# Peptides against a protein of PDB entry 7RZF, part 93

Target 1, 358 residues: chain A of PDB entry 7RZF
Amino acid sequence: PFQEEHLKQLYKIVPIKDIRNLYVTFPIPDLQKYYKSNPGHYLGHLIGHEGPGSLLSELKSKGWVNTLVGGQKEGARGFMFFIINVDLTEEGLLHVEDIILHMFQYIQKLRAEGPQEWVFQECKDLNAVAFRFKDKERPRGYTSKIAGILHYYPLEEVLTAEYLLEEFRPDLIEMVLDKLRPENVRVAIVSKSFEGKTDRTEEWYGTQYKQEAIPDEVIKKWQNADLNGKFKLPTKNEFIPTNFEILPLEKEATPYPALIKDTAMSKLWFKQDDKFFLPKACLNFEFFSPFAYVDPLHCNMAYLYLELLKDSLNEYAYAAELAGLSYDLQNTIYGMYLSVKGYNDKQPILLKKIIEKM
Target 2, 358 residues: chain A of PDB entry 7RZF as posed
Amino acid sequence: PFQEEHLKQLYKIVPIKDIRNLYVTFPIPDLQKYYKSNPGHYLGHLIGHEGPGSLLSELKSKGWVNTLVGGQKEGARGFMFFIINVDLTEEGLLHVEDIILHMFQYIQKLRAEGPQEWVFQELKDLNAVAFRFKDKERPRGYTSKIAGILHYYPLEEVLTAEYLLEEFRPDLIEMVLDKLRPENVRVAIVSKSFEGKTDRTEEWYGTQYKQEAIPDEVIKKWQNADLNGKFKLPTKNEFIPTNFEILPLEKEATPYPALIKDTAMSKLWFKQDDKFFLPKANLNFEFFSPFAYVDPLHSNMAYLYLELLKDSLNEYAYAAELAGLSYDLQNTIYGMYLSVKGYNDKQPILLKKIIEKM

## One batch from the design tools (peptide; aimed at target 1 G48 E50 G70 Y318)

Design b2_p29_8 (made by RFdiffusion4)
Pose (drawn by RFdiffusion4):
Structure b2_p29_8 (pose): chain A 358 residues (1-358), chain P 29 residues (1-29)
Amino acid sequence: as target 2 above (358 residues)
Amino acid sequence: FPITYWNGSYHGASSDNKINGTYSRLIYS
């Protein structure tokens, strides 16, 4: 649907709720036919990746961006999109051309070195282990899912869809990586600061927007010279699991969790898993404090402190959320809260790091 | 904010321990 008359354009949209965002839209051909190599997932794993020396961590370091989501959007049949959607700070709206410039800097940093063998082997291993201990399904919604993807795949791999990968073909990685060029951009800015500046309005919904077609100054400023920032490729993963042993049932087997520790400092509830036999467990905690909800100031500093702890600890723990160990730490009325779940091997390192950062 | 008391629990595998694979909050699908 994107003919070249309406390419290289930058809209400005006025919202109703106060948000600020930047959408970068590329068009690409259909790659649902390529469901074995999956080049869109490769570029999605390399663009939207938090951690040391990556696209998001540098935009955090310049104070412009809270978070960004990569990957490719799939629309209808016979055509596909690719989106880099970002949200903005107060002075992140002043430097949009520099943000998109850094996006093409990281794209060019990934075009000078191109394909990687160990990233494909690592992702394939992760999907294989994540498929081997695939948990039980709720019968409603699961049959709708496997009847939702029954139209595309044959009868043998109705289940093993986007789980098992056979081949690493760098030609398709290079093909979809070439289609991401600044002659294929469509920038869209959402900000509430364009209240009285909008000429055009939407008939269906009634929203207002603009047409600031990007002059060629910034296009030929985008693709001209792009060496690097302080970017780097992600490093070897250490949260990949290795212990897949189901520990045996002990003498004192109980059907409900029993109180084992009862002190004036803490208490526990414990149950070995009897039904599922998956090498994974979930640990949860609820820390209490009478000072957490005393007045609005003390009920306000709690969200700020817990949020800045999440801010400063996502850079470390994204590899744990990517390997299958997810944690969550949010506030409650009484006190604060913690819940770490996932594979059985790497809970101590992650929970201990959470405490010592806390 | 001093912590006066805390509790915890350990549960093995359950139906709330689902794995999404390589799909995460930073990858749009």

Design b2_p29_8_s1 (made by RFdiffusion4, then SolubleMPNN; from b2_p29_8, 15 letters changed)
Fold by OpenDDE base, seed 3:
Structure b2_p29_8_s1 (fold): chain B 358 residues (1-358), chain A 29 residues (1-29)
Amino acid sequence: as target 1 above (358 residues)
Amino acid sequence: FPITYVEASFEGASEDNKFEGSKTKTILV
């Protein structure tokens, strides 16, 4: 594990690829034995959340961050890390200290609210759905994975241990939150802007880097992180499926899509699943517009419209994605294509929201 | 970090790193 001398360190790293990343890392205890409660997943779910009032929403609103991921990472036997990783904008690269301040403000919000059993229950339900309807993996890869995780889990639980949550442990959530402090931080900034400004080379890959101590004034600034009123816990995820009923095959089920509605303004084709018998559907919509590709201006406006629409849906669609719903929006030479996929129970909610934003 | 562990964990991001948030950008350093 990292010793005290390895804490409060800043690493400036030169990547091979043109990327801008920030890694904020905290050494944490080994949580492997707590897999039934998985307190690191609970915190990762909240810190990595993309909905309104999330850390990402605020950092994205400032133009500093494109994406954020949070969670536990294995280290070695007897210790782990909690990592918050963000994709930085060019502007965000100039505001790294303030980005990390916002991270500590969000963590302080989590401390102030305390552990929420309903959030744990959502994580439990999401993971149970993911386990129950897990796709078939390639046997070779799956067998190798299972053989690896047999070192960590009982044989009887080896298939379930990575998914099924059993115990709400607020004490363990608080214990991990107590490690997410400025005095326990390691920061890595990855950017080509550090080229020619480094003094060290990594032994194995030759990666150029600089190591600096984080100034005590900056640590104190992060320690004094106040409650930012913009941060809120997520709302309950309305997209978590609860109905998994599979409708019986229709007697006249066709092997191909059948036209079930024909009107002047719409055609509807339907095919029942006759192969997989999953509580999932694929809804595909083609919207026709004579204006979509009439000229280069309209083509670019239609493209820009979809990009803005996708951006305006991001925070809302995140909750749907967590629940195993997805959407896709594409321009076509005839107009627009929308696809909504996943568990059929909550698809109407997502579809309605997309159509209300369009 | 061993810079190696950051890079190797991004190249070899098998399903085991349950990071929550935006799935899309496996940013290989």
Scores: peptide ipSAE 0.018, ipTM 0.515, DockQ to the pose 0.028
OpenDDE base, seeds 1, 2, 4, 5: peptide ipSAE 0.011, 0.008, 0.012, 0.015; ipTM 0.498, 0.423, 0.466, 0.434

Design b2_p29_8_s2 (made by RFdiffusion4, then SolubleMPNN; from b2_p29_8, 14 letters changed)
Fold by OpenDDE base, seed 4:
Structure b2_p29_8_s2 (fold): chain B 358 residues (1-358), chain A 29 residues (1-29)
Amino acid sequence: as target 1 above (358 residues)
Amino acid sequence: FPITYYESSFLGATEDNKFNGSKTRYILT
């Protein structure tokens, strides 16, 4: 585990690839024994959220960050880390201190709101869905993984322990939040811009880096992180499926899509799932417009329309994706293509939102 | 040393480190 001397450190790392990443790491207690409540997953869900009022949304609005991931990472036995990782823009690389300030403002928001049982319930439901409808893995890799995790979980729970949440533990959430403080931070910035500015080489991989103490003034600035009124808890995820009923096969089910509607304005093909028996559907819509590709101007207008439409749907896209729904919007030479895929239960909700924005 | 292991994980060595967050993103460093 890291000692006090290893805290409040900044690492400037030279990557082989042209990447710009920020890692903000906090040592946390070993949460392995709390896998049934998984407080690190709860915090990772909120800190890593991409919806309105999220940390990522604000950092994106400033042009500093492209992506954000938050969560617990296993260390060695007896300790873990909580890591916030962001992909930095070129501008974001210049604003690392302010990015981290925003992280602490969001963490302060989480402290102010306290643990939310409904958020835990959503995490529980999402993980239960993910477990129940988990894809088949390659046997060799799966067996090796299971053999490894047998060291951490009871045999009876080894298959479920990584997924199924059972207990809401606000005390453990608060305990982890209490470790997410500036005095406990380790910062790593990964950028080629540090080439020729490093003084150390990592022993195993030869990675060039520089280690610096974070100035006390910067730590104090982060400690004094106020509530930023732009940060909000996510809204309830309406896309979480609750109905998993599989309809019986129709007696006359065709192996190919059947034309079930034919009109001057629309054709509809339908095929029932006869192979997988999953509570999932694929809805594909092709919209035809004689104006979509008539000239370069109309083509570009159709493109811009879809980009604006996608942007207007961003608030729903992340929540839908978490719930195992996806959509795709593409320009075609004939007009527009829309696809909605995933669990059939909440597809109508997503589809309705898409159509209302169109 | 715990630091070396952690630094190596920062430095790109960890293939399969699943973040237990909302999206299981492998941070391939």
Scores: peptide ipSAE 0.010, ipTM 0.523, DockQ to the pose 0.028
OpenDDE base, seeds 1, 2, 3, 5: peptide ipSAE 0.007, 0.006, 0.016, 0.015; ipTM 0.522, 0.447, 0.532, 0.533; seeds 2, 3, 5 fail the geometry check

Design b2_p29_8_s3 (made by RFdiffusion4, then SolubleMPNN; from b2_p29_8, 14 letters changed)
Fold by OpenDDE base, seed 5:
Structure b2_p29_8_s3 (fold): chain B 358 residues (1-358), chain A 29 residues (1-29)
Amino acid sequence: as target 1 above (358 residues)
Amino acid sequence: FPITYYEASILGATEDNKFNGSKTRYILT
């Protein structure tokens, strides 16, 4: 177990690859026994959220961070870690203290709002969908995995334990959140900029690093993290599927897409799924414009339009992805291509939002 | 030791952060 002397440490690490990463790590109790409530997943979902008012959204707006991952990780026997990992921009590398301050401001927001049962329910529903429609794994790998997890879960639950949430435990969420404090932090900054500035070598991988104590003044700044009014809890995810009904095969179902609508302005082909029988659809749209590829100016304008459109859709992209929906937008020589894929239930909602932004 | 094997594995492992054969579930957000 980490003692007090192992906390409030900063590691400057030289990577092999040209990467810039920040790891903010908190030692937490072993949560394995609480798999039915999975409080670490709840916190990881919120801290790692990418929607408006999220930690990532704010850090991106500052130009400091590209990506963010939050969650629990298994440690040695008897303890775990909660880790917030971000991909740093060059500017972000200069603002690590401020980035971590924003992390603690978001954590403080979570404390102020308290545990939300609706967020737990969304996590539960998402995990249930993931379990129900889990892809087939290679038998050997799957068997080996199951054999490994038999040490942690009852035999009756071994298949479901990793997916099915059963209990909302606000007390455990608060318990983990109470461990996410500046006095309990370990920070690692990974950058090639530390090359030649390290004094230690890691034993297992030969990684060069420097260890420093985080100054008490910095710890105090993080401890005094206020509520940043830019941080908000996510809105409810409107893309979570609830209807999984599979329509029966039509008697006249063709093995190929059939033309079901033909007008001067549109053609529509349809093929029913006769193979997978999943509550999923793939919608493909090709938009034709005689102006899309007429000259270099129009090509560039079409490109810029698409980039702006993608940017305007970012607020929905993450929530849709979590719910098993995806979209793709591409320029073509004839115009634009749009695809929407995933669970069919909420595809109309996503499609409508895309069209409204177009 | 200043960096635990676990932390070293996080920092050094590219794709498959296996700790004791278990895939660490990072919720990739």
Scores: peptide ipSAE 0.025, ipTM 0.603, DockQ to the pose 0.035; fails the geometry check
OpenDDE base, seeds 1, 2, 3, 4: peptide ipSAE 0.024, 0.023, 0.024, 0.025; ipTM 0.630, 0.612, 0.604, 0.625; seeds 1, 2, 3, 4 fail the geometry check

Design b2_p29_8_s4 (made by RFdiffusion4, then SolubleMPNN; from b2_p29_8, 16 letters changed)
Fold by OpenDDE base, seed 1:
Structure b2_p29_8_s4 (fold): chain B 358 residues (1-358), chain A 29 residues (1-29)
Amino acid sequence: as target 1 above (358 residues)
Amino acid sequence: FPITYYESSFLGATEDNKFEGSKTKYILK
């Protein structure tokens, strides 16, 4: 267990690579026995969310952070860590205290809203989909992984335990949230800007660092984190697939795409999956415009249009990605290319949203 | 310990720190 002297510490670390990272770490109890409810996954899902009203959305809007990861990590026997990790912009490196304040504001929002069963259900459904349609792993790696996790799970559950949520445990969610407090924080800032400003060397990797106590005033500021009205729980993920029906292979199915529609304005090719038999589809659209590449100005306008379109779709991109959907938009010399890939069930919803933004 | 072994592993190692719950695989490259 961490003693009080190990808490409220700031580490300034010099990386080998040119990276700027912030790690906000909280010691938490060992949650391994609670794998059926996985309260750390619930909190990681929300804290690490990238949609509107998320922690990342606010930090991105300020230009301080590019990416955010939140979740539990195994520690030594009998304890774990909950970690919020962000990559910092150059500006974000100057605002670390404020970034952490926003983290605590978001955590305070989670406390105020309380545990949400619908969020747990989405996590359960997403994990069930991930389990059911898990890609084949290399046998050697898979067997070694299974052998390792046999120490943690009953033999009957060893294949499912990492994926299948069974129990909504709001009490455990609240218990973990109670550990996500400023008095329980360990902060690490990773930046080359600390080169020549370190006084210690880490014993395992030889990493140069400086350790400082976080001032009590800063801890108090974080303890007094108010509710920031910009933070909201995510909306329900409309892209989570529920229909996994695989249509029978047509008797006349060709090994190549067949032209099934030919009009003056559109051609449609179709190929049924004859190999994978997954409830997935790939929709590819090529849009032709005589203006797309007529001159440098039009080319740049077409580029800017797609960048703006992508930006306008960011609110859906994360939720779609969570649900195993992806889209891609590219400029071509003939116009524009759009692809939508993943589970077929909710592809029409994503496609509609894309078209509505076009 | 100033930094725990586990903290050192993600602070110093270039390995993909997968955190449970968030999608963004932080590839600490």
Scores: peptide ipSAE 0.034, ipTM 0.714, DockQ to the pose 0.029
OpenDDE base, seeds 2, 3, 4, 5: peptide ipSAE 0.020, 0.017, 0.016, 0.018; ipTM 0.544, 0.578, 0.511, 0.523; seeds 3, 4 fail the geometry check

## One batch from the design tools (peptide; aimed at target 1 G70)

Design b2_p30_1 (made by RFdiffusion4)
Pose (drawn by RFdiffusion4):
Structure b2_p30_1 (pose): chain A 358 residues (1-358), chain P 30 residues (1-30)
Amino acid sequence: as target 2 above (358 residues)
Amino acid sequence: SVDEEFVGEIWTAAEEEEFLPTSAAAKVDS
């Protein structure tokens, strides 16, 4: 649908609720036919990746961006999109050309070195382990899912869809990585600061927007010289699991969780899993404080402190959320709350780091 | 038009205070 008359264009959209965002849209051909190598998932794993020296951490270090989501959007059949969607700070709206410049800096940093063998082996191992201990399904919604993807795949791999990967073909990685060029951009800005500046309006919904077609100054400023920032490739993962042993059932087996520790400081509830036999467990905590909801100021500083703790600890724990260990830490009325779940091997390192950062 | 459909999809996602959906690179089981 994107003919070249309406490429290289930058719209400005006025929302109703106050939000600020930047969408970078590339068009790409259909890659659903390539469901074994999956080059879109490779570039999605290399673009939208938080951690040390990556695309998001540098934009956090310049104070322009809270978070960004990479990957490719799939539309209809025979055509496919690719999106880099970002949200903006107060002075992140002033430097949009520099943000997209850094996006092509990281793309060129990934074009000078191209394919990687160990990233594909690591991602295939992760999907294989995440498929081998695939948990039980709720019967409604699961049959709709496997009837939703029954049109594309043969009868043998109706289940093993986007779980098992056979081959690492760098040609298709290079092909989809070439189609990401600044001749193929469509920038879209959403900001509430364009109330009285909009000429065009939408008939169907009634929204207002513009046409600021990007002059060639910034296009040929985008693809001209792109060496690097302080970017780097992600490092070797240490949260990949190795212990897949189901521990045996002890003498005191109970059908409900029993109180084991009762002190004036803490109490526990414990149950060994009897039904599922998956090498994974879930640990949860609820810390109490009478000062958390005293007045609006003390009920306000709690969200700010907890949110800054999540800000400063996502850079560390995104590898745990990527390997299958997910944590969550949010506030409640009475006190604050913690819940870490996932594979059975790396809960102490993660929970201990959470406490000592807390 | 194609332009108005594209702007309408982004405007809907902005009113939901959500990003446009994209595919994930890995399957996560926890």

Design b2_p30_1_s1 (made by RFdiffusion4, then SolubleMPNN; from b2_p30_1, 12 letters changed)
Fold by OpenDDE base, seed 1:
Structure b2_p30_1_s1 (fold): chain B 358 residues (1-358), chain A 30 residues (1-30)
Amino acid sequence: as target 1 above (358 residues)
Amino acid sequence: SEDERFIGEIAKAAEKGEPLPTSEPVKVVS
């Protein structure tokens, strides 16, 4: 267990690479026995969310952070860590105190809203998708993980223990949230800007660092983190697949795309999957316009249109990604290219969202 | 020390450009 002397510490670390990272860490109890409820995963899902009203969205809007990851990490025997890791911009490096304030504001929002069963269900559904297709998508990666998990779980549960959420435990979510407090924080900042400003060397890797106590006034500022009205819980992810039916291979299935529709306004090619047998599809659309490349003005307008379209779709990008969907939009000489890929079940929903913005 | 281990792990993770092996949000990899 971390003693009080190990809490409220700031570590300034010099990297070998030109990187800027912030690690905000909290010691938490060992949650291994709670794998069926996995409260750390629930919190990591929300804290690491990238949608509108998320922590990342706010920090990114300020130009301080590029990426954010939140979750639990195994520690030594009897404890774990909850870690929020962000990639800092040059400007973000100057605003670390404010970034951490926003983290505590978001955590305070989670406390105020309380545990949400629908969020747990979403995590459960996402994990079920990942579990169902893990072996089919990355067989080599799965085998190596099993060996590690066998040390922690009975053989019969090894396959399911990492993925199968069974129990909604709001009490455990609250328990972990109660550990995510400024008085329990350990902060590490990684930046070359600390070169020549360190006074210690880590023995194992030779990492240069400086350790400082976080001032009580700063801790108090974080303790008094108010509710920030910009932070909101995510909306339900409408893209999570629920139907995994694989249609039988048609007798007339062609090894190459076949022209199945030919009209004055459209041509459609189709190829059924004969190799992977996954409930996935690739939808590719080429749009042709005689005006797309007629002159530089039209080219610029087509470019601006696509950039605006992409921007208008950003609200769906993360939810689609979490659900195993992706889309791509590109300008072509003749117009525009659209691709939608991933699980087939909710592709029509994503496609509809794209078309509604076009 | 626990501190040195912590620093070393962070530094190593940062240099790899890998997030600390947190329980990754099970992103359904497409």
Scores: peptide ipSAE 0.111, ipTM 0.751, DockQ to the pose 0.539
OpenDDE base, seeds 2, 3, 4, 5: peptide ipSAE 0.010, 0.107, 0.100, 0.109; ipTM 0.368, 0.751, 0.711, 0.757; seeds 2, 4 fail the geometry check

Design b2_p30_1_s2 (made by RFdiffusion4, then SolubleMPNN; from b2_p30_1, 15 letters changed)
Fold by OpenDDE base, seed 3:
Structure b2_p30_1_s2 (fold): chain B 358 residues (1-358), chain A 30 residues (1-30)
Amino acid sequence: as target 1 above (358 residues)
Amino acid sequence: SVEERFVGEIAKAAEEGKPVETSKPVNIVS
């Protein structure tokens, strides 16, 4: 479907809204038949990772990118796309070539490390969690999606096919990764800065754009992407829940929080869930310090402390979020508030990480 | 054309502020 003439192309697109986006796209084979292994999801998980040593972390550190999404997208019949999409800063718009170089450096790192079965297992476990607790989609949206999926999956698997990973296929991961090359790239930059610099208009939406061939020198620069030592595979996500047991309601379960511990230094209230019956908990901590707000200096120190604490916890934020855990830290007039929410199984691990940084 | 469709799809995705529906598990942290 894409001829060689459609590869190594740059599209400069004028948006209606004031947005700056980069789309780095690669035509890939139709992977629909490989839904049980989903090699595009594996690569999207790694390329789109936000933890330390990730592509996004480096691009953010440069001030070039705010957000990054990576993964497969359906194309026309017989092919798909792999897309890396980033939200560009104003500075990032000036460094698009270098951003794409970093993308190819990260892809080269993935080639050097090879397919990792443990990463596949994490994807499998994360998808199992997402499937198990998928909110009932509105029937209309679900039925239209199912109708499309029924063309590709057995009826019995339609509900699970999007989530259920069954087969680790390193060969397919390598096959897709081999398509993520500069020779196969299509780049789109979306920015108002291209207004008045376009020569084409798209027929459906009237979108103004310019198409240019990417210079061979730039392609060669990306082909020669070395291993950037800043890029690392993520560490194992320790926050993925594995126990989803729902404890029975206690006979003495109160509709309101009950005081279950009262000490000189702490009070603990507990309320069991009597409505939702989910393996989730909300942990809320209020810390009181008589020194937190005694004067402007202490107030500023308490603020700075919390900002430093948040920064020190940023290494866990993404892994926790992927696992359906969240935390919040706020200054209060009496000290500090901490909230930990999500699946209860690994909350103690996240809470321990927070406390170790405090 | 295939090109115009590509441009239109990207433009629409960009305007909708929806990330291109990638296989990224949407963090349904609503």
Scores: peptide ipSAE 0.185, ipTM 0.723, DockQ to the pose 0.456
OpenDDE base, seeds 1, 2, 4, 5: peptide ipSAE 0.197, 0.183, 0.146, 0.174; ipTM 0.733, 0.723, 0.665, 0.732; seeds 1, 4, 5 fail the geometry check

Design b2_p30_1_s3 (made by RFdiffusion4, then SolubleMPNN; from b2_p30_1, 15 letters changed)
Fold by OpenDDE base, seed 3:
Structure b2_p30_1_s3 (fold): chain B 358 residues (1-358), chain A 30 residues (1-30)
Amino acid sequence: as target 1 above (358 residues)
Amino acid sequence: SLDERFIGEIAKAAEEGKPVPTSKPVNIVS
């Protein structure tokens, strides 16, 4: 559906809201028939990754981008889009060409490494978790979604089709990755800075925009994207739960937290879930130090310590979030508060990582 | 046109603050 005239185009769009966004889009084949392998999800997982060595990590370190999203979107009949969307800083708006260069450098890294079966397995496991614990969508939204997907999936698979990964297809991953090239790019920049600099108006919403061809020199620059040594594949996510066993309710289960350990240095309270019956736990730790807030120096040091601790844990934050784990660290007037929440299976791993950084 | 539809969809997505359908797993912790 997209002819050459529709490729290598730049759209400058004026928003109503004060937002700065970049959309780097690639026309790709219709992947609906490949839902069991979902190569677009594989690529979106990697391109949209937020861990060390990710595209976002590098762009954020430069102060150009706040957030990044990567993935496939349905188009019209017979094609889809792969989209990389970023929230731009004011500085990032000035460096759009370089941001896109980094995108192509990361894509080139993915080509160099080739498809990884372990990454596919991670996506499969994450999707299995998401499916198993999917919040009940509002019936109206769910029905509309089901009606839409019934065109693509057998009725028996409709509930699972979005999450089901069964087949590792490196050939399809490479096929989609081959479409993520500068010669196949459509770029949209959304910024109020284009106000008064547009020459077209979109009919449906009255959106003002300007369309320009991307210069051949810029396309060539992106085509010659070198391997950037800062980009690395993510490490395996250690936090993905695999055990979802619900322990039976104890006969002596109390409706309130019971003191189960009392020592000179620690007290432990426990309450079993008697309502939700989920393989989740909330671990809450309060640390007391008589020195934490004894004077302004100690108070500042306690604050700085916690900020450094949080920073040192950033490498795990995204992987934990993907796996349905979270942690929180706060200063208290008596010391520090730590919480770890989510699936209980891998909480000990996250807790160990936190303790090792303390 | 295909371009106008594309622009309209982007503009709408940007204004609604709805993330483009992401490959990001559903945030289970929210």
Scores: peptide ipSAE 0.099, ipTM 0.696, DockQ to the pose 0.396
OpenDDE base, seeds 1, 2, 4, 5: peptide ipSAE 0.093, 0.094, 0.100, 0.082; ipTM 0.700, 0.697, 0.659, 0.688; seed 4 fails the geometry check

